# Designs tried in a protein design run: peptides against a protein of PDB entry 9IZ0. Part 116

Target 1, 345 residues: chain A of PDB entry 9IZ0
Amino acid sequence: ITCLGSNGHTYKQLVKGGNDDLRQDAVMEQVFEQVNGFLRSYRKTSQRNLSMRTYKVIPLALKTGVIEWVQDTIPLGEYLDSAHKVYHPKEWSLSTCRKLIAEKQMEDLETRLKVYDLVCRHYRPVFRHFFLESYADPVQWFTTQTNYARSTAVASVLGHVLGLGDRHGQNILIDKTSGEVIHIDLGIAFEQGKKLPVPECVPFRLTRDVVDGMGITGVEGVFRRCMEFTLETLRREEDSLLSVLEVLRYDPLFSWLISPLRRMKKQKMQLENFNQPESGNITTDASRDPKIQRNNVSGESEAERAILKVRQKLSSTLSVEASVGELIRIAQDPSYLALMFCGWS

## One batch from the design tools (peptide; made by RFdiffusion4, then SolubleMPNN)

Design b2_p15_3_s3 (from b2_p15_3, 11 letters changed)
Fold by OpenDDE base, seed 2:
Structure b2_p15_3_s3 (fold): chain B 345 residues (1-345), chain A 15 residues (1-15)
Amino acid sequence: as target 1 above (345 residues)
Amino acid sequence: GFFSPEKLVELVKEL
């Protein structure tokens, strides 16, 4: 839909319908705006304009809503598939890589690591080319690559702390003007990604292509320092962040658990992506919800456990540098990436 | 869709 704003500008909007509860996305965007307030309050984060990029989400009903269309963006996965065909035309297709990983998903870790290494040798990183292609001016190139590394660092810390899941290349947009990342489809939070058919074992997405976009320093320099400044700010604002999450404990519309329907939908999409070339049409099949009586008693206990896990992730038992160092190590560990649906790109 | 385009535009103006 295109709407005319009171300012005379036209805004594109995505109308989403089906089994996606936009209430969860809207709540997570509100949490990000509060965190952006904390990031503006501290000199180390404010001087770097560190923020989680947000977008407007208007939930209209249990299965319908309006999402702001983020202009001048591309999904990371769409860019990477296109760029890989251009820069590495003799390497394996994304579908070939997915098939080989899928065929070994029930095998032992040693076999999965061998297949992951084989895929990595035949599907090399290309995301550095996004900045080289898009920005002819050296100052603009350096600025946008810096903005990418900063934005990815904020999203990585906040995504770990809030336990954001389903961070595949179609749920991460790249802003073509700023180089910043925009995370979409926020319906898997508080470590509910571990309950998916393919469990998520990494704290955030830090695959080879995500690192390749940071330039010659990779994770060292801008990315690491911005993760440290972000985590330092979140540790200082622990009580404020927990108070924001406590409001969600009493929201009867907020689900601390992944819905069985959303889990089944993600399972089908994972299985279909093994057998068909990516037609990027998220078919929202409007299957009739059976009235699952949500046992209210389970929701409060899961909210308490989620808040406790957030508190544990903000613990000052380790230095900021040691905590960030361990998160970066785990997020790049082949033993975790080999277990993912798409850990090689 | 569950809402007409006009009703969606009305709801977006209230926010």
Scores: peptide ipSAE 0.000, ipTM 0.351, DockQ to the pose 0.023
Fold by OpenDDE base, seed 3:
Structure b2_p15_3_s3 (fold): chain B 345 residues (1-345), chain A 15 residues (1-15)
Amino acid sequence: as target 1 above (345 residues)
Amino acid sequence: GFFSPEKLVELVKEL
């Protein structure tokens, strides 16, 4: 929809209706704005302009709302599919890679690792080319690649701490002007991604293409250092962050659990991405919403468990450097990536 | 689906 603002400007807005609870996205954006306040307050993060990129979400009802249309962006997955065809035209298609991973989904870890390695050899990273193509000026190239590594580091720490799921290449936008990442569709949080039909086992998305965009230093440059500074800031603001999350415990509109409907929708999308796209008109007959009696008691217990997990992730038992080192290791571990729906890119 | 502008105005009036 295009809306005319009171300022006379036209704004393109995405109006989502149906089964997607935009309240989850709006709450997560509010948490990110609070975290951005913390990042601005500390010298190590503020001097680097570290922030989680946010977008406006206006929930209008339980299943409806207006989302800001982020201009000058591209989904990471859209760029990677197009760029891979250009730079590696003799390699396997994304559909071939997906099919091979799917065919082995029920096999043992050793077999899945062999298939993942095979796919990786036939589908090489290309995301470095985003920066090389888009920014002919060396200063712009360096600035945008640095902004990408910084924003990815912030998003990776926050994604881990808040347990963000569903971090596929269509839910990560790249800003073509700044090189920054924008995370969208935030309705899978607090480790509910582990309850998807293909469980998310990584703390954040750090696939080969995500690393390739960081340039020659990969994770060992700006990315690692910015993760460390972000985690150091979040550990200092633990009580402030937990207080923000405690408010959500008492929000009757917030859901600490993935809805059965959203789980089923993601199940269908994961299964349909394995089968050829039959152009079946998904007439979502909206008529059978079972009155999900939110057992408030179960929601409060899940909120408490989620907050305890956030506290545990902010623990100072390990140094910031050791904690970040372990997160980076796990996020790149083939034994986890081979289990993912699209762990190779 | 996308809401019509009219349906969006109805939803905003219910808030």
Scores: peptide ipSAE 0.000, ipTM 0.339, DockQ to the pose 0.026
Fold by OpenDDE base, seed 5:
Structure b2_p15_3_s3 (fold): chain B 345 residues (1-345), chain A 15 residues (1-15)
Amino acid sequence: as target 1 above (345 residues)
Amino acid sequence: GFFSPEKLVELVKEL
C-alpha cells in the first residue's frame, strides 16, 4: 500500500497478512537496534559506522502487520540471476544448477561435492559487477564496496550469534545507494534453520558471489576485520545482549520454534523455486490455522536452550581472530555449501 | 584515476 504521511510525503508499505509471524521479525529488529547501540558505544565499531541495517516492522495483530518498504534495494538473488545472464551468457542457467543439485540431494557427500564443483565451474561469480555498474566514480565504487563488506560482516556475526536461518538470496537486499546489505524475513532464528527440509549447515551466507562483491581481497580485509570488531563488541556486551533475549523468554507472543505452517510454507517455496524460477507473488491463501496449543512450558525450555546457545557462541575460549577464522572457513567450506539449496552463488 | 589492483588491496587493508 502507499500511505500519505502527515508531512505530505508518500510512503510505500508492505502489508503482510497470513502465516508469517511478523512479531518475530519485529523482535529481531528490536534486538538489532540494541546491538546497534553496542556497536555505536564501542570505539572500534563506531569509528567504522558498523551497524545491522534495520527496517520498520509494525505488528498489527497475531498474523498481520505493516513492513517498511525498503526503497532503492534489490534482492541479491535477483541481481545475481540478471547479471549472470549478461556476463556469462554461455554458462548454465540458475534453474539448471538448482535441478542438478536437487537431483543429488539424497546422495552421499562425495557425489554432492562432485555436482557442486561441476555447478561452480558452469556458474561463475558476478557480484563484483554490481559495484562496477552502479558507480562510475572510483571513490563511490570503493566506498560502496567497503560499506557492503562492513555490513555483510556485521550481519554475518549477528546472524551466526542469533542463529538466523533462511538466508537465501531473496531474503538479502542490497541497498543500491550505500552498497549495504539488509536482511529481511527474520522468522527463522535460534538455529531453527537446521529444521528446514534442506537443513542450513553454514553459520551465515558466504557464497562465492557474496565474496566476489568484497572485491580483490575477498574476505581477507575489511570483511574479516569488521567481523572481528563486531564479535569483540558482542562478547563485551554479552550480559546486555542476554538480558535483551531474556525479556523475549517471557514474551508469550514470541516463537522460539519454527511453526509447522511456516516450515510447510518454506518447503513449498523451495519446491516451487525448483520447478518455476520466475513465478511472482505467491499470495498463499489463509489456510485454516490448527490451534496448536503452545504448551508455554515447552516454549520456556526452548528459549533457555536458545539463550544458552547464544552464550556459547559468545564464549571467549577462543580468540576473536580464531573464532572469526573458523566461522569464515566453515561458511566457505564446500562440504557445507554442497549440502545447501543454493550454495554456489 | 583508477587505483591499481595492488593499491586497492593496500587501501582495503587500512580500513
Scores: peptide ipSAE 0.009, ipTM 0.337, DockQ to the pose 0.015; fails the geometry check
Fold by OpenDDE base, seed 4:
Structure b2_p15_3_s3 (fold): chain B 345 residues (1-345), chain A 15 residues (1-15)
Amino acid sequence: as target 1 above (345 residues)
Amino acid sequence: GFFSPEKLVELVKEL
């Protein structure tokens, strides 16, 4: 929908009707705005204009809302699929890579690592081309690549601390003007991504293409330093951040648990991306609802565990440099990426 | 809730 604002400007808006609880997204965007306040208050982050890019989310009803249309964006995964076809037309298709990873999903780690390596050899990084194609001016190129590395660093730290899940290439937008990343579909937080049919094992998305976009320095330049400054800010503002999350604990509209509906939707989307319908009548008797033992874990005890886990991630037991170094290591570790739904790109 | 009615109205006015 296009709306005319009170300022006389026309804004594109996405009206989302369906089973998506936009209240989760809206709450997470408010947490990001609070964190952006902390990043503006701290000299090391303020001097670099570090922020989590936010977008407006207005929940209109239990299942309906308006989302700001982020203009001049492209999903990372859409760009990468297009760019791979251009730059590596002899490599495997994304569908072939997905199929091979899925076929080995139940195999041992050694087998999954072999398949991941094979996929990686047949699907090479291309995201550096985004900056080379989009920016002919060297200053604009450098600025946008720097903004990409900065915004990715903020999103990586914040995504780890808040336990943001479902960070696939369709849930990460690239601003074609600024080079900044915009994270969307925030309804999987507080490590609920570990409860997905394919559990998330990485702290944030730092796949080969995500790194390739950082240019020749990869993670060792702007990205690592901006992660360090962001984590230092969040550790300094621990009590402030925890106070914001405690207010969420008492919000009756906020769910600390992944909804069964979202879990089922993600499971279906994972299965549908693997089953091109060959025309066989598979009456999959969907009647076996696995008896999810409703462990009577009160919503309060889940909120308390989530907040405790945030506090643990903000612990000063390790230096900022050591903590960031370990996060970067884990996020790039083939032993974790081989377990992911799409860890190769 | 994090959205006070006033903050919701502010957000709607900013859109």
Scores: peptide ipSAE 0.000, ipTM 0.360, DockQ to the pose 0.021

Design b2_p15_3_s4 (from b2_p15_3, 10 letters changed)
Fold by OpenDDE base, seed 5:
Structure b2_p15_3_s4 (fold): chain B 345 residues (1-345), chain A 15 residues (1-15)
Amino acid sequence: as target 1 above (345 residues)
Amino acid sequence: SFFSPEKLLEEAEKL
């Protein structure tokens, strides 16, 4: 929908209707705005303008709302698919890679690692080209690549702490103007991604293409240091962050559990990405609301478990450097990436 | 002046 603002400007708005929990997106955006307050108050993060990029979500009803259309963005996965065809036209297609990984999804780790390594050799990183293509000026190139590394670091720490799931290349937008990442579709949080048909085993997305976008230094330098400063800020503001999450414990509208419908939709999207898009408008008339008596007691117990996990992730038992080092290691570990739906790119 | 990758990092850490 295009809305005319009172200022005479036209704003594109995405009206999302259906089973997507726009309330979860709106709540997560409110948490990000509070975290952005903490990042602005702390010298080490404020000096670097560290923030989680946010977008406006206006819930209109239980299952409907208006989402701000983020202008001048591209999904990471859309850019990568296009760039791989240009820079590596003799390599395997994304569909070929997906097929080979899927065919081995039920096999042992050793077999899955062999197929993952094979896919990685036939689908090489290209995301560095985003910055080289878009910015002819060396200062703009450097600034945008730095903004990308910084924003990815903030999103990686915050995504780990809040247990954000479903971080595939279509749910990560790249701002073409700033190089910053924008995370969308926030309806899988508090480690509910581990309940997906393909469980998420990484703390955040740090695939080879995500790293290639950081330039020659990869994860070393700007990305690692910005993760450290972000985690240091969140540890300092632990009580403030937990107080924000505790307000959500009493929100009867917030869902601490992945909805069965969202789980089924993600399962279908994972399966349909293996079959050619038959243009069948399956209007799933999901008008049969199963009256799942949400026992309020079960929601409160899940909220308590989620808050406890956030507190555990903010624990000062390890240094900031050791904690970040381990997160980066796990996020890049082939033994985890080989288990993912798309861990190679 | 072409900054080395290391000098680009040091300048990026200061910004």
Scores: peptide ipSAE 0.007, ipTM 0.392, DockQ to the pose 0.014
Fold by OpenDDE base, seed 3:
Structure b2_p15_3_s4 (fold): chain B 345 residues (1-345), chain A 15 residues (1-15)
Amino acid sequence: as target 1 above (345 residues)
Amino acid sequence: SFFSPEKLLEEAEKL
């Protein structure tokens, strides 16, 4: 839909209908605006303009809503597939890599690590080229790469703390003007991604291409320092952040449980990302419900557990530097990346 | 200012 605002500007808006509950996305955007308030209040984060990029979400009904069309963006996964064909035309296709990982998904960790290493050798990182291609001016190049590393650091800390799942290359937009990341489809939060058929094992997406976009310093430059400053700010604002989340505990519009429809959609997308589209009628006979025990954990008990996990992640038991160091280590660990659908890029 | 909630509903019902 194209909406004419009262200001005379036309806004493109994506209307989602049918099966997408946008209430989760709208609530997460509100949490990010509160966090952006905290990041603006502290000198170390404010001086670096650290923020989570937000977008407008207006839920209209249970299954309908309006999403802001983020102009001048590209999905990270779309850029990476295109760029890989240009810069590494002799390497394996993304489909070949996905197939090899999928064929070994039921094998032991040692076998999966060998396949992951093999895929990594035949599919090299390319995301540094986004900045080299898009910005001929060295100052613009440096600024946009810095903005990318900063925004990725904020999103990584928030992704860990809030347990944001499903952070694949289609759920991460790159702003072509600023180099900043924009996270979309926020309907898996508070570690609900661990309940997917392929569980999310990493605290945030820090794959080889995500790191390649940070340039020659990788994670040891702007990224690590901005993660540290972001986590320091969130630890200072722990009570404020927890108070925002406690409001959501009593929000009848917020679901601490993944909706059955959203779970089924994400399960289907996961299975389709492993299966090449063989034109076979996969009658997904819905009859093999893996008895994921519906422990009817009340939504209240899941909310309490989620808030307790956020508190635990904000614990000052380890230094900010030690906590960030461990998060970066885990997010880059081949033992977790080898378990993902696309952990190599 | 976004459209009134009513006008957004009316456009969403047309899809």
Scores: peptide ipSAE 0.000, ipTM 0.308, DockQ to the pose 0.026
Fold by OpenDDE base, seed 2:
Structure b2_p15_3_s4 (fold): chain B 345 residues (1-345), chain A 15 residues (1-15)
Amino acid sequence: as target 1 above (345 residues)
Amino acid sequence: SFFSPEKLLEEAEKL
């Protein structure tokens, strides 16, 4: 749909139908808007324009809504697949890498680490080329790479704190104008990614290509410092953030648990990505919801556990530097990345 | 100009 705004500008809108609960996306975007308020209030974060990039989500009915079309973006996974074909045409295809990881999914950690290392040697990082190709001016190149590292740092801290899951390359958009990351499909939060058929074991996506986009300093520059400033701000605003999450505890439309249908849909998509070469088209199959009576009592106890887990992640028991250092270590650990669906890029 | 990786492939195949 194309809408004319009150400002005279034309906006593209995506009408989404099917099994995707846009209410959860809309709620998470509201939480990000509140966090962006906190980031603007503190000098260290405000001076760097630190924010989680947001988009407008209007839920209309169960499984139907309008999403703002984020113009001038590309999915990270789409760019990486194309760029690997250009810069490393003699390396393995993404489908070959996925197949080898899948064939060893039920094997021990040692076998999975050997296959992950083999895949990593035959599929080398390329995401630095996004900035080199897109920006001919050195000042624009440096600015956009800096914006990428800043936005990735905010998204990494906030994604860890809120337990955002399903952070694959198609759910992370790159803004071609600013270099900033935009996270989409927010329907897996509060560590529910650990309940997927392939459990998510990393706090956020910090794969080799995500790091390669940060340039020569990798994580040891703008990224680390911006994670530290973001976590410092969230620790100061702990009570404010928890108060926002407590409002969601009483929202009967918000689900603190992954639905069995969404779990099955993600399982099907994982299996299809093993068998089909190229078309990552998220087909919204309109399968009929069985009326699962949600026991309300289970939802409240899960909300309380989720809020307690957020509070634990904001604990000041460790320094900001030590906490960020450990998060960066875990997010890059091959012992976790070898267990992931696509931990090599 | 933003070169898509696909456009870079099409140019590299012409070389």
Scores: peptide ipSAE 0.000, ipTM 0.301, DockQ to the pose 0.028
Fold by OpenDDE base, seed 4:
Structure b2_p15_3_s4 (fold): chain B 345 residues (1-345), chain A 15 residues (1-15)
Amino acid sequence: as target 1 above (345 residues)
Amino acid sequence: SFFSPEKLLEEAEKL
């Protein structure tokens, strides 16, 4: 839909209807705005204009809402799929790569690493081309690549601290004007991504293409430094951040657990993306809810565990540099990326 | 000018 704002400007808006609980997104955007307050208050982050790029979410009903249409954006995964076809037309298709990874999903780590390496050799990084194609002016190119590395660093730290899941290339938008990343579909938080059929093992998305977009320095420059400054800010504002999360503990609209519907939707999307033929007799015996041992862990106990994990991630036991170094290492480790749904790009 | 990968692909398919 197109709406006329009170300022006389016309805004495109996306009306989502369906099974997506936009309240989760709205709450996470509010947390990001609070964190953006902390980033503006701290000298090292404010001097670099570090922020999590936010978008407006207006939940209208339990399953319906209006999302601000982020103008001039492209999903990272959409750009990468198109760019790989252009720059590497003789390499494997994304569907071929997905199929090979899926076929080996139940195999040992050694086999999965071999398949991941094979996929990586037949699907090379291209995301550097986004900046080269988009920005003919060297100053604009450098500015947008810097903004990309900065925004990715903020999103990576926040994504780790808040345990954001489902960080695939369709849930990460690139602003074509600023080069900033915009994270969408925020309904998998507080490490609930580890409960997905393909568990998320990385702290944030730092795949080869995500790194290729940072240019010749890769992670060793703007990205690492901006992660360090962001984590330093969040450690300083730990009590403020925890207080914001404690308010959410008492919000009856916020769910600390992944909904069974979102889990099923994600599982279905994973199966569809693998072109696994529907072997016709999937009797969706929806009655075989796998015995999730409903450990009668009250929703309060899950919120408490989530807040405790946030506190643990903000611990000053390791230096900021050591903590960021370890996060970057883990996020790039083939032993984790080979376990992911799409760890190669 | 932003060259979308899609436009580059459409041009490459025409060559």
Scores: peptide ipSAE 0.000, ipTM 0.298, DockQ to the pose 0.029

